# Peptides against a protein of PDB entry 3EFO: the designs that were tried, part 24

Target 1, 262 residues: chain A of PDB entry 3EFO
Amino acid sequence: SQLADLYKSCETDALINFFAKSAFKAVLHQPLKVIREILVNQTAHMLACYRKNCASPSAASQLILPDSMKVLPVYMNCLLKNCVLLSRPEISTDERAYQRQLVMTMGVADSQLFFYPQLLPIHTLDVKSTMLPAAVRCSESRLSEEGIFLLANGLHMFLWLGVSSPPELIQGIFNVPSFAHINTDMTLLPEVGNPYSQQLRMIMGIIQQKRPYSMKLTIVKQREQPEMVFRQFLVEDKGLYGGSSYVDFLCCVHKEICQLLN

## One batch from the design tools (peptide)

Design b1_p15_1_s2 (made by RFdiffusion4, then SolubleMPNN; from b1_p15_1, 10 letters changed)
Fold by OpenDDE base, seed 3:
Structure b1_p15_1_s2 (fold): chain B 262 residues (1-262), chain A 15 residues (1-15)
Amino acid sequence: as target 1 above (262 residues)
Amino acid sequence: MPIPERPEILVETPK
């Protein structure tokens, strides 16, 4: 059917880009609450239509996502949790304005990375390998106190260090003996010159490649205040300012779909 | 960038 073909050919990344720009434009004319409701409704309507007209029979307790839209809910939640669409006074007007303007000019690839960052387990690097580490889901559950993680969203780059990060890796990256000696005010990694340091720098270079903006590096120690900023980019978790976790959003979308179909 | 672990086509609603 024509509908089935439509869902098969759907480009979710382009759709998210469209929704983001539409929503961010609407901020000038509509209340944020209304905009968020529209986005949820749009998501639910698209998926309800799929379930009604295209999906295979399944239990009502299940959420059915067409393959082309497997990541639609998570990206929509990321959009909903963006500071531009949050009504919290803790978010500065300048930050909202800045991010709004940035997204309004972003292409599909840029917005995709912006809304769902790369999170790389740097502590697992094999200095003998030229392969990039596999990204993990952006959630606190994927971090470890013994780990070191690199997060990048096209605008910012964070190097997160667990409180129990291996001293040998710390020395390899920063040329200091321990976690406590790391200076979090630095925005550049030292050129230590060992294979691990070189590989990390290479990875950072690859991430930076073909990005329109130079990503500022922020060093983040676990349990220090700047970690709160970092945690905002763990987009699958519950947001600090009232945004839902991915799990919560899935429940919300499912309920909305059920309401539409029943 | 694609998410490393994508949801299944059929996902149970979390409780």
Scores: peptide ipSAE 0.186, ipTM 0.750, DockQ to the pose 0.085
Fold by OpenDDE base, seed 2:
Structure b1_p15_1_s2 (fold): chain B 262 residues (1-262), chain A 15 residues (1-15)
Amino acid sequence: as target 1 above (262 residues)
Amino acid sequence: MPIPERPEILVETPK
């Protein structure tokens, strides 16, 4: 059907970009609460329409997503959790204005990365491989105390180190003997010159490529205070300022769909 | 981009 074809060909990343820019423009003349409600409603309506008209028969307890929109909910949640759309006094007007302007000029690829960062388990690097490690879900549950992760969203880059990160990797990256010796004030990795260091630098370079902004590197140690900032980029988790986890958002969307259809 | 995973989610290709 025509509608089925529409959902099959849907470009979710472009849709998210559109919703983001639309919402961020609306911030200038509509209450944030209303904007958030509109976004949720739009998400629910699109998926409700699919369920009603295109979806295969399924239990009401299931959230049915067309393949083209399988990442729609997670990105919508990320959008909803962006500081621009949060009415919290802890978020400065300047920060909102800054991020709003940034997103308003972002292309589809940039906004995709911005809303859902790349989280790379670099502790699993194969120095003989030319491939980037596969990104993991942006959730604390995917981190490990033994791991080292690189997070990038096109604007910021974080190197997160677990408290039990392998000393050999720490030595390879920082040329220091242990986790405790890592200086988190540095914004550049040292030129250690070993294969692992070179590969990490290469990966960072690849991530930086084709990005309009130079990402400043922040070194983050697990359980140190700056990790709190890092955790805000774990977008599938519950946000500090009241944003829902991805799971919670899925439930919310599902309930809304059910309300629309029942 | 990681694919969202949840037991309650059914992903299908529209017919």
Scores: peptide ipSAE 0.265, ipTM 0.807, DockQ to the pose 0.319
Fold by OpenDDE base, seed 5:
Structure b1_p15_1_s2 (fold): chain B 262 residues (1-262), chain A 15 residues (1-15)
Amino acid sequence: as target 1 above (262 residues)
Amino acid sequence: MPIPERPEILVETPK
């Protein structure tokens, strides 16, 4: 059918870019509450239309997504959780204005990375491999106290270290004997020169490649105050400033779809 | 792009 073809050809990353720019433009003349409602409604209507006209028969308890839109909900939630659309007093007007302008000028690839960061398990690096480690979902549940993770969203880069991260890796990256000795004030990794350090630096270089902005590196120790900033980029988790988790958003979308169809 | 890993979500190809 014509509708089926439309959903097959849909590019979710482009759609999210469009929704983001449309919403961020709308903040100039519409209340934030209305904008958020429109975004949720649009998401629900798109998926409801699919369920009604294109989807295979399935239980009402299931959320059905076309393959082309399989990541639509997660990115839409990230958009809804962006500070531009959150009217919280903890978020400065300047920060909202800054991020609004940034997104308004972003291409599809940039906005994709911006809304959903890459989170790489660095502790699993194979120094003999030329491949980047597979990214994990941006959630605290995917972190481990024994792990080291690199997060990048095109604007910021974080190196997160678990409290029990391997001393040998700490030695390899920072040339210090333990977690406690790591200086988090540094914005550049030391030139240690061992294969692991070189591999990590190469990965960081690859991530930085083709990005319009130079990402400043922030070293983050688990359970230290700066980790709170890092956690804001774990976009599938519940937001500090009132944003929903991915799971909660899925439930919300599903409920609204059911209301539209039943 | 991340792929949802929830059993309650059904991903399919439109027909």
Scores: peptide ipSAE 0.260, ipTM 0.801, DockQ to the pose 0.319
Fold by OpenDDE base, seed 1:
Structure b1_p15_1_s2 (fold): chain B 262 residues (1-262), chain A 15 residues (1-15)
Amino acid sequence: as target 1 above (262 residues)
Amino acid sequence: MPIPERPEILVETPK
């Protein structure tokens, strides 16, 4: 069918880019609440139309997604949780304006990475492999106190260290004996020269490659104050300023779809 | 791109 073909050919990353730019343009003449409602409504309508016209029969309790849109909800939630669309006094006007302008100029690939960061388990690196570690979901539940993770969103890069991260890896990365000795004021990793350090630097280089902006590196220790900033990039979790978790958003979308179809 | 892992989500290919 025509509709089935449409959903098969859908490019969700391009769609998110479109929605982001449309919404960020709309903030100039529409209330934020209205813009957010429109985005949720559009998401629900697209998925409701699929369920009604294209989807296989399934339980009403299930959220049915076409394969091409399987990540639509998570990215839409990330968009909704962006500071540009949040009406909180804690968010400075300057920050809102800055991010608005950034996204308005972003291509599809840039916006994809911006809204949903890469989170890589660096502690699992194989120094003999040229393969990058598989990214994990951007949630606190995927972190480990024994782990070291690299997060990048095209603008910022974070190296997160668990309180129990292996001393040998700390030595390999920072050339210091322990977690306590790591200087979090550093914005560059030292040139240690061992295979692990070189592999990490290679990965960072690959991530930085073809990105329009040089990502500033922030070293973050678990349970220290700067970790709060890092956690804001765990986009599947609940936002600091009232944004929903991915799970909560899924429930919201599902309910709205049901309302549209009933 | 991430893949949803929730049991309540059904991903299918349109027919």
Scores: peptide ipSAE 0.256, ipTM 0.791, DockQ to the pose 0.320

Design b1_p15_1_s3 (made by RFdiffusion4, then SolubleMPNN; from b1_p15_1, 10 letters changed)
Fold by OpenDDE base, seed 1:
Structure b1_p15_1_s3 (fold): chain B 262 residues (1-262), chain A 15 residues (1-15)
Amino acid sequence: as target 1 above (262 residues)
Amino acid sequence: PPIPERPEILIETPE
């Protein structure tokens, strides 16, 4: 069918880029509340149409997504939680304006990474492998106190260290004996020269490759104050300023789809 | 990004 073909050919990353730019343009002449409602409504309508016209029969309790849109909800939630679309006085006008302008100029690949960061378990690195570690979901639940994680969104890069991260890895990365000795004011990793350090630097280089902006590195220790900033990039979790978790958003979308179809 | 896990989600290719 025509509709089936449409959903098969859908490129979610391009769609999110379009929605982001459309919404960020709309903020100039429409209330933020209205813009957010439109985005949610459009998401629900697209998925409701699929369920009605294309999807196989299934229980009403299930959320049905076409494969091409399997990540649409998570990206949409990330868009909705962006500071440009939040109506909170705690968010400065400058920050809102800055991010708005950034996204308005982003290509599809850039916006994809911007809205959903890469989160890599660095503590699992195989120094003999050229393969990058598999990314984990951007949620606190995927972190480990014994782990070291690298997060990148095209603008920022964070190296997060658990309170119980292995001393040998700390030594390998920072050339210091323990977690307590790590200087979080550093914006560059030292040239230690061991295989692990070199592998990490290679990974960072790959992530930085072909990105339009040089990502500033922030070293973050678990349970220290700067970790709060890092946690804002765990986009599947609940936002600081009232944004929904991914799970909550899925429930919201599902409910709205059901309302449209009933 | 990783595929959704929760709630129960059915991912299919439309026919």
Scores: peptide ipSAE 0.238, ipTM 0.834, DockQ to the pose 0.314
Fold by OpenDDE base, seed 5:
Structure b1_p15_1_s3 (fold): chain B 262 residues (1-262), chain A 15 residues (1-15)
Amino acid sequence: as target 1 above (262 residues)
Amino acid sequence: PPIPERPEILIETPE
């Protein structure tokens, strides 16, 4: 069918870019509450239309996503949780204006990375491999006290260290004997020169490649104050300023779809 | 990114 073909050809990353720019433009003439409602409604209507006209028969309790839109909900939730669409007093007008302008000028690839960062388990690096480690879900549940993770969203880069990070890796990266000795004020990794350090630097270089902005590196120790900033980039978790977790958003979307169809 | 198991999610190709 014509609708089936439409859903097959859908590019979710382009769609999210469009929704983001449309929403951020609408901020100038519509209340934030209305904008958020429109985005949720549009998401629900698109998926409801698919379920009604294209999807295979399935239980009402099951959420059905076309393959082309399998990541639409997670990106949409990230968009809804962006500070531009949040009317919280803790978020300055300047910050909203800044991020609004940034996204308004972003290409499809840039906005994709911006809304859903790459989170890489650095502690699992194979120094003999030229491949990047597989990214994990952006959630605190995927972190470990024994792990070291690199997060990048095209604008910022974070190196997160668990309180029980392996001393040998700390030595390899920072040339210090323990977690306590790491200086978090540094914005550049030291030139240690061992294979692990070189591999990490190479990975960071690859991530930086083809990005329009130079990402500043922030070293983050678990349980220290700066970790709070880092956690805001774990976009699948519940937001500090009232945003929903990915799971909660899925439930919300599913509920609205059911309301539309039943 | 991966899709959570909750709620039950079916990913399919439309026909």
Scores: peptide ipSAE 0.217, ipTM 0.834, DockQ to the pose 0.343
Fold by OpenDDE base, seed 4:
Structure b1_p15_1_s3 (fold): chain B 262 residues (1-262), chain A 15 residues (1-15)
Amino acid sequence: as target 1 above (262 residues)
Amino acid sequence: PPIPERPEILIETPE
């Protein structure tokens, strides 16, 4: 059917880019609450239409997503949780204005990365491999105290270190004997020169490549205060400022879809 | 990008 073809050809990343820019434009003349409601409503309507017209019969308790939109909810939730769409006093006006302007000029690829960061388990690096490690889901549940993770969203880069991260890796990256000795005030990794360090630097370079903005590196130790900033980028988790977790958002969307169809 | 996880989600290719 014509609708089926539409859903097959749908590109979620383009949709998110469109929704983001539309929403961020609307911020200037509509209440944030209304904008958020519209976004959720649009998401639900698109998926409800699919369920009604294209999807195979399924239990009412099951959320059905077309393959082309399988990641729509997670990205939409990320958009909804962006500081531009949040009216929290904890978020500075300057930050909201800055991010709004940035997104308004972002291409599809940039916005995709911006809303859902890459989280790479660099503690699993193979120094002999030229491939990037597989990204993990942006959730605290995917972190490990013994791990080291690199997070990048096109604007910021974080190197997160677990409290039990291997001393040998710490030595390899920072040339210090232990976790406690890592200086989190630095924005550049030292030139240690070993294969692991070189590989990490290469990965960071690849991530930075073709990005319009230079990503400042922030080193974050687990359980230290700056980790709170890092956790804000774990977009699948519940937001610090009232945003829903991905799971909660899925439930919300599903409920709204059911309401539309029943 | 990551795919959705539970709650019960069915991902299908529209025909």
Scores: peptide ipSAE 0.174, ipTM 0.792, DockQ to the pose 0.316
Fold by OpenDDE base, seed 3:
Structure b1_p15_1_s3 (fold): chain B 262 residues (1-262), chain A 15 residues (1-15)
Amino acid sequence: as target 1 above (262 residues)
Amino acid sequence: PPIPERPEILIETPE
């Protein structure tokens, strides 16, 4: 059917870019609450239409996502949790304005990375490999106190260090003996010159490649205040300012679909 | 892919 073909050809990344720009434009003349509701409704309507017209019969308790839209909900939730669409007074007007303007000018690839960051387990690096480490899901559950993680969203780069990060890795990256000695005010990694340091720098370079903006590096120690900023980029978790976790959003979307179909 | 783990096509929603 024509509908089936439409869903098969759907480009979710382009769709998210469109929704983001549309929503951010609407901020100028519509209440944020209304905009968020529209986004949820649009998501639900698209998926409800699929379930009604294209999907195989399944239990009502299951959410059915077409293959082309497997990542639609997670990106939509990220969009909904963006500071531009949040009504919290804790978010500065300047930050909202800045991010709004940035997204309004972003291409599809840029917005994709912006809304869902790369989170890389740096502590697992093999110095003999030229391959990038496999990204993990952006959630606290994927972090470890013994780990070191690099997060990048095209604008910011964070190096997160667990409180129990291996001293040998700390020495390799920072040339200091322990976690406590790491200076979090630095925005550049020292050129230590060992294979691990060089590989990390290479990875950072690859991430920076073909990005329109130079990403500022922020060193983050677990359990220190700056970690709160870092955690905001763990987009699958519950947001600090009332945003839903990915799981909660899936439930929300599912309920909305059921309401549309029943 | 954009995310390391894609959701299942059929996802049972939690209660």
Scores: peptide ipSAE 0.121, ipTM 0.761, DockQ to the pose 0.085

Design b1_p15_1_s4 (made by RFdiffusion4, then SolubleMPNN; from b1_p15_1, 10 letters changed)
Fold by OpenDDE base, seed 1:
Structure b1_p15_1_s4 (fold): chain B 262 residues (1-262), chain A 15 residues (1-15)
Amino acid sequence: as target 1 above (262 residues)
Amino acid sequence: MPIPERPEILIETPE
């Protein structure tokens, strides 16, 4: 069917970019609550239409996502949780204005990375491989106290270190003997020169490539105060200012789809 | 882009 073909050809990243810019434009003349409701409603309608017209028969308890839109909910939730669309007094007007303007000028690739960061388990690096490590989902549940992770969203870059991260890797990256000796005030990695350090630098370089902004590096130790900032970029988790986790959002969308189809 | 664990997610329906 024509509808089936439409869903097969859907480009979710472009759609999210469109929704983001549309919503961020709308904030100038519509209440934030209304904008959020529209976004959720649009998401539900698209998925409800798919379920009604394209999907095979399935249990009502299941949320059915076409392959082309399999990541639509997670990105939509990230959009909804962006400070531009949140009506919290803790968020400064300057920050809201800044991010609004940034997104309004972003291309599809930039907005994709902005809303859903790359989180790379660099403690698993193979120094003999030219391949990037497989990204993990942006959730605390995917972190490890024994791991070292690199997070990037096109604007910021974080190097997160677990409290039990391997001393040999710490030595390889920072040229210090232990976790406690790492200086978190640094914004540049030292030139250690070993294969692991070089591989990490290469990865960071690849991530920085073709990005319009130079990403500032922040070193983050697990369980230290600055980790709170890092955790805000774990976008699948519950937001600091009331935003839903990915799971909670899925439930919300599913409920609305059911209401539309009943 | 992230890959969901499954394209079909079983979610408890509100009763």
Scores: peptide ipSAE 0.136, ipTM 0.738, DockQ to the pose 0.099
Fold by OpenDDE base, seed 2:
Structure b1_p15_1_s4 (fold): chain B 262 residues (1-262), chain A 15 residues (1-15)
Amino acid sequence: as target 1 above (262 residues)
Amino acid sequence: MPIPERPEILIETPE
């Protein structure tokens, strides 16, 4: 059917880009609450239509997603949790304006990375591999105190270090003996020159490739104050300013779909 | 990527 073909060919990344720009344009003329409600409603309607017309029979307790839209909810939640669409007093007007303008000029690929960052477990790096490590979900649940993770969203790059990260890796990356010796004021990694350091630098280079902006590197130690900034990029978790976790958002969308169909 | 199952999520290809 025509609908089935539509859902098969849907490009979620392009759709999110469109939703983002539409919403960010609407910010100038509509209340933020209304914009958020519209976005959720649109998401629910799209998925309700699929369930009604295209989906295989399933239990009402299940949320059915076409493969082409399997990441639609997570990206939509990320969009909803963006500072541009939040009215919290802790968020300055300047910050909202800045990010709004950035996204308004982003292509599809840029916005995809911006809304859902890459989170790479670099403590598992194979120095002999030229392949990037597999990204993990952007959630605290995927971090480990023993791990070192690189997060990038096209604008910012974070190197997060667990409190129990291996001293040998710390030595390899920073040329210091322990976690405590890491200088978090640094914005550049030292050129230590060992294979691990070189591999990490290569990975950072690959991530930086074809990005319109030079990503500033922030070194973050677990449990230190700057980690709070880093955690804002763990987009599947509950937002700092009241945004939903991905799981909670899924429940919200599912309930709205059920309301539309029942 | 693992997808949370609250609610249970089914990903399918439209027929």
Scores: peptide ipSAE 0.244, ipTM 0.798, DockQ to the pose 0.361; fails the geometry check
Fold by OpenDDE base, seed 4:
Structure b1_p15_1_s4 (fold): chain B 262 residues (1-262), chain A 15 residues (1-15)
Amino acid sequence: as target 1 above (262 residues)
Amino acid sequence: MPIPERPEILIETPE
């Protein structure tokens, strides 16, 4: 059917870009609560339509996503949790205005990265490989105390270090003997010159490539205060300022779909 | 059917 073909050809990243820009434009003349409700409603309606017209019969307890939209909910949740749409007093007006303007000019690829960051387990790097490590889901559950992770969203870059990060990696990256010796005030990695350091720098360079903005590097130690900022980019987790986790959002969407179909 | 606290996710390719 035509509808089935539509879902097959659907590009979620383009939809997210569209929804983001539409929502961020609407912020100027509609209450944030209404905007958020519209976004959730649109998400539910699209998926309800699929379930009604395209999906195979399934139990009501299941949330059915077409493959083309399998990541729609997670990205929509990220959009909903963006500071532009949260209206939290803890977020400055300037920050909201800044991010709003940025997104309004972003292409599809940029907005995708912006809303759902890349989180790379760089502690698994193979110094002999030219390929980037596979990104992990942006959740605290995917971090490890023994790990070192690089997070990038096109605007910010974080190097997160677990409290039990291997000393050899710390030495390789920072040329210091231990976790405690890492200076988190630096915004540039030292040029240590060993293969691991070079590989990490190369990866950072690749991530920076074709991005319209230079990403400032923030080094974050686990369990230190600045980690709270980093955790805000773990977008699948529950937000500090009341945003839903991905799981909670899925439940919400599922419930709304059921309501639409019953 | 009752709605579970956590829905099962089924990803399928439309025919």
Scores: peptide ipSAE 0.210, ipTM 0.743, DockQ to the pose 0.745
Fold by OpenDDE base, seed 3:
Structure b1_p15_1_s4 (fold): chain B 262 residues (1-262), chain A 15 residues (1-15)
Amino acid sequence: as target 1 above (262 residues)
Amino acid sequence: MPIPERPEILIETPE
């Protein structure tokens, strides 16, 4: 059917880019609450239409996502949780204005990375391999106290260090004996020169490739105050400023779909 | 960038 073909050809990343720019434009003349409601409604309508016209019969308790839109909900939730669409006093107007302008000029690839960061477990690096580590879901549940993770969203780069990070890795990256000795004020990794350090630098370089902006590096220690900023980029978790977790958002969307179809 | 683990086509939603 024509509808089926439409869903098969859907480019979710382009769609998210469109929704983001539309929403961020609407911020100038519509209440944020209304904008958020529209975004949720649009998501629900798209998926309800699919379920009604294209999807195979399934239990009402299940949310059905067409293959082309498997990541639509998670990206939509990321959009909804962006500071531009939040009316929290904890978020400065300057920050909202800045991010709004940035997104308004972003291409599809840039906005995709911006809304859902790349989170890499660099503690698993094989110094004998040139392959990048597989990214993990942006959630605290995927972190470990023994791990070291690199997060990048095209604008910022974070190196997150667990409190129990291996001393040998700490030495390899920072040339210091322990976690406690790491200076989090630095924005550049030292030129240690060992294979692990070189591979990490290579990975950082690859991430930086084809990005329009140079990403500032922030070193983050687990359980220190700056970690709170880092955690805001764990976009599948519940937001500090009222944003839903991915799971909560799925429930919300599902409920709305059911309301539309029943 | 695509997420590493995409949701299943059929997702059981919490009640």
Scores: peptide ipSAE 0.175, ipTM 0.756, DockQ to the pose 0.097

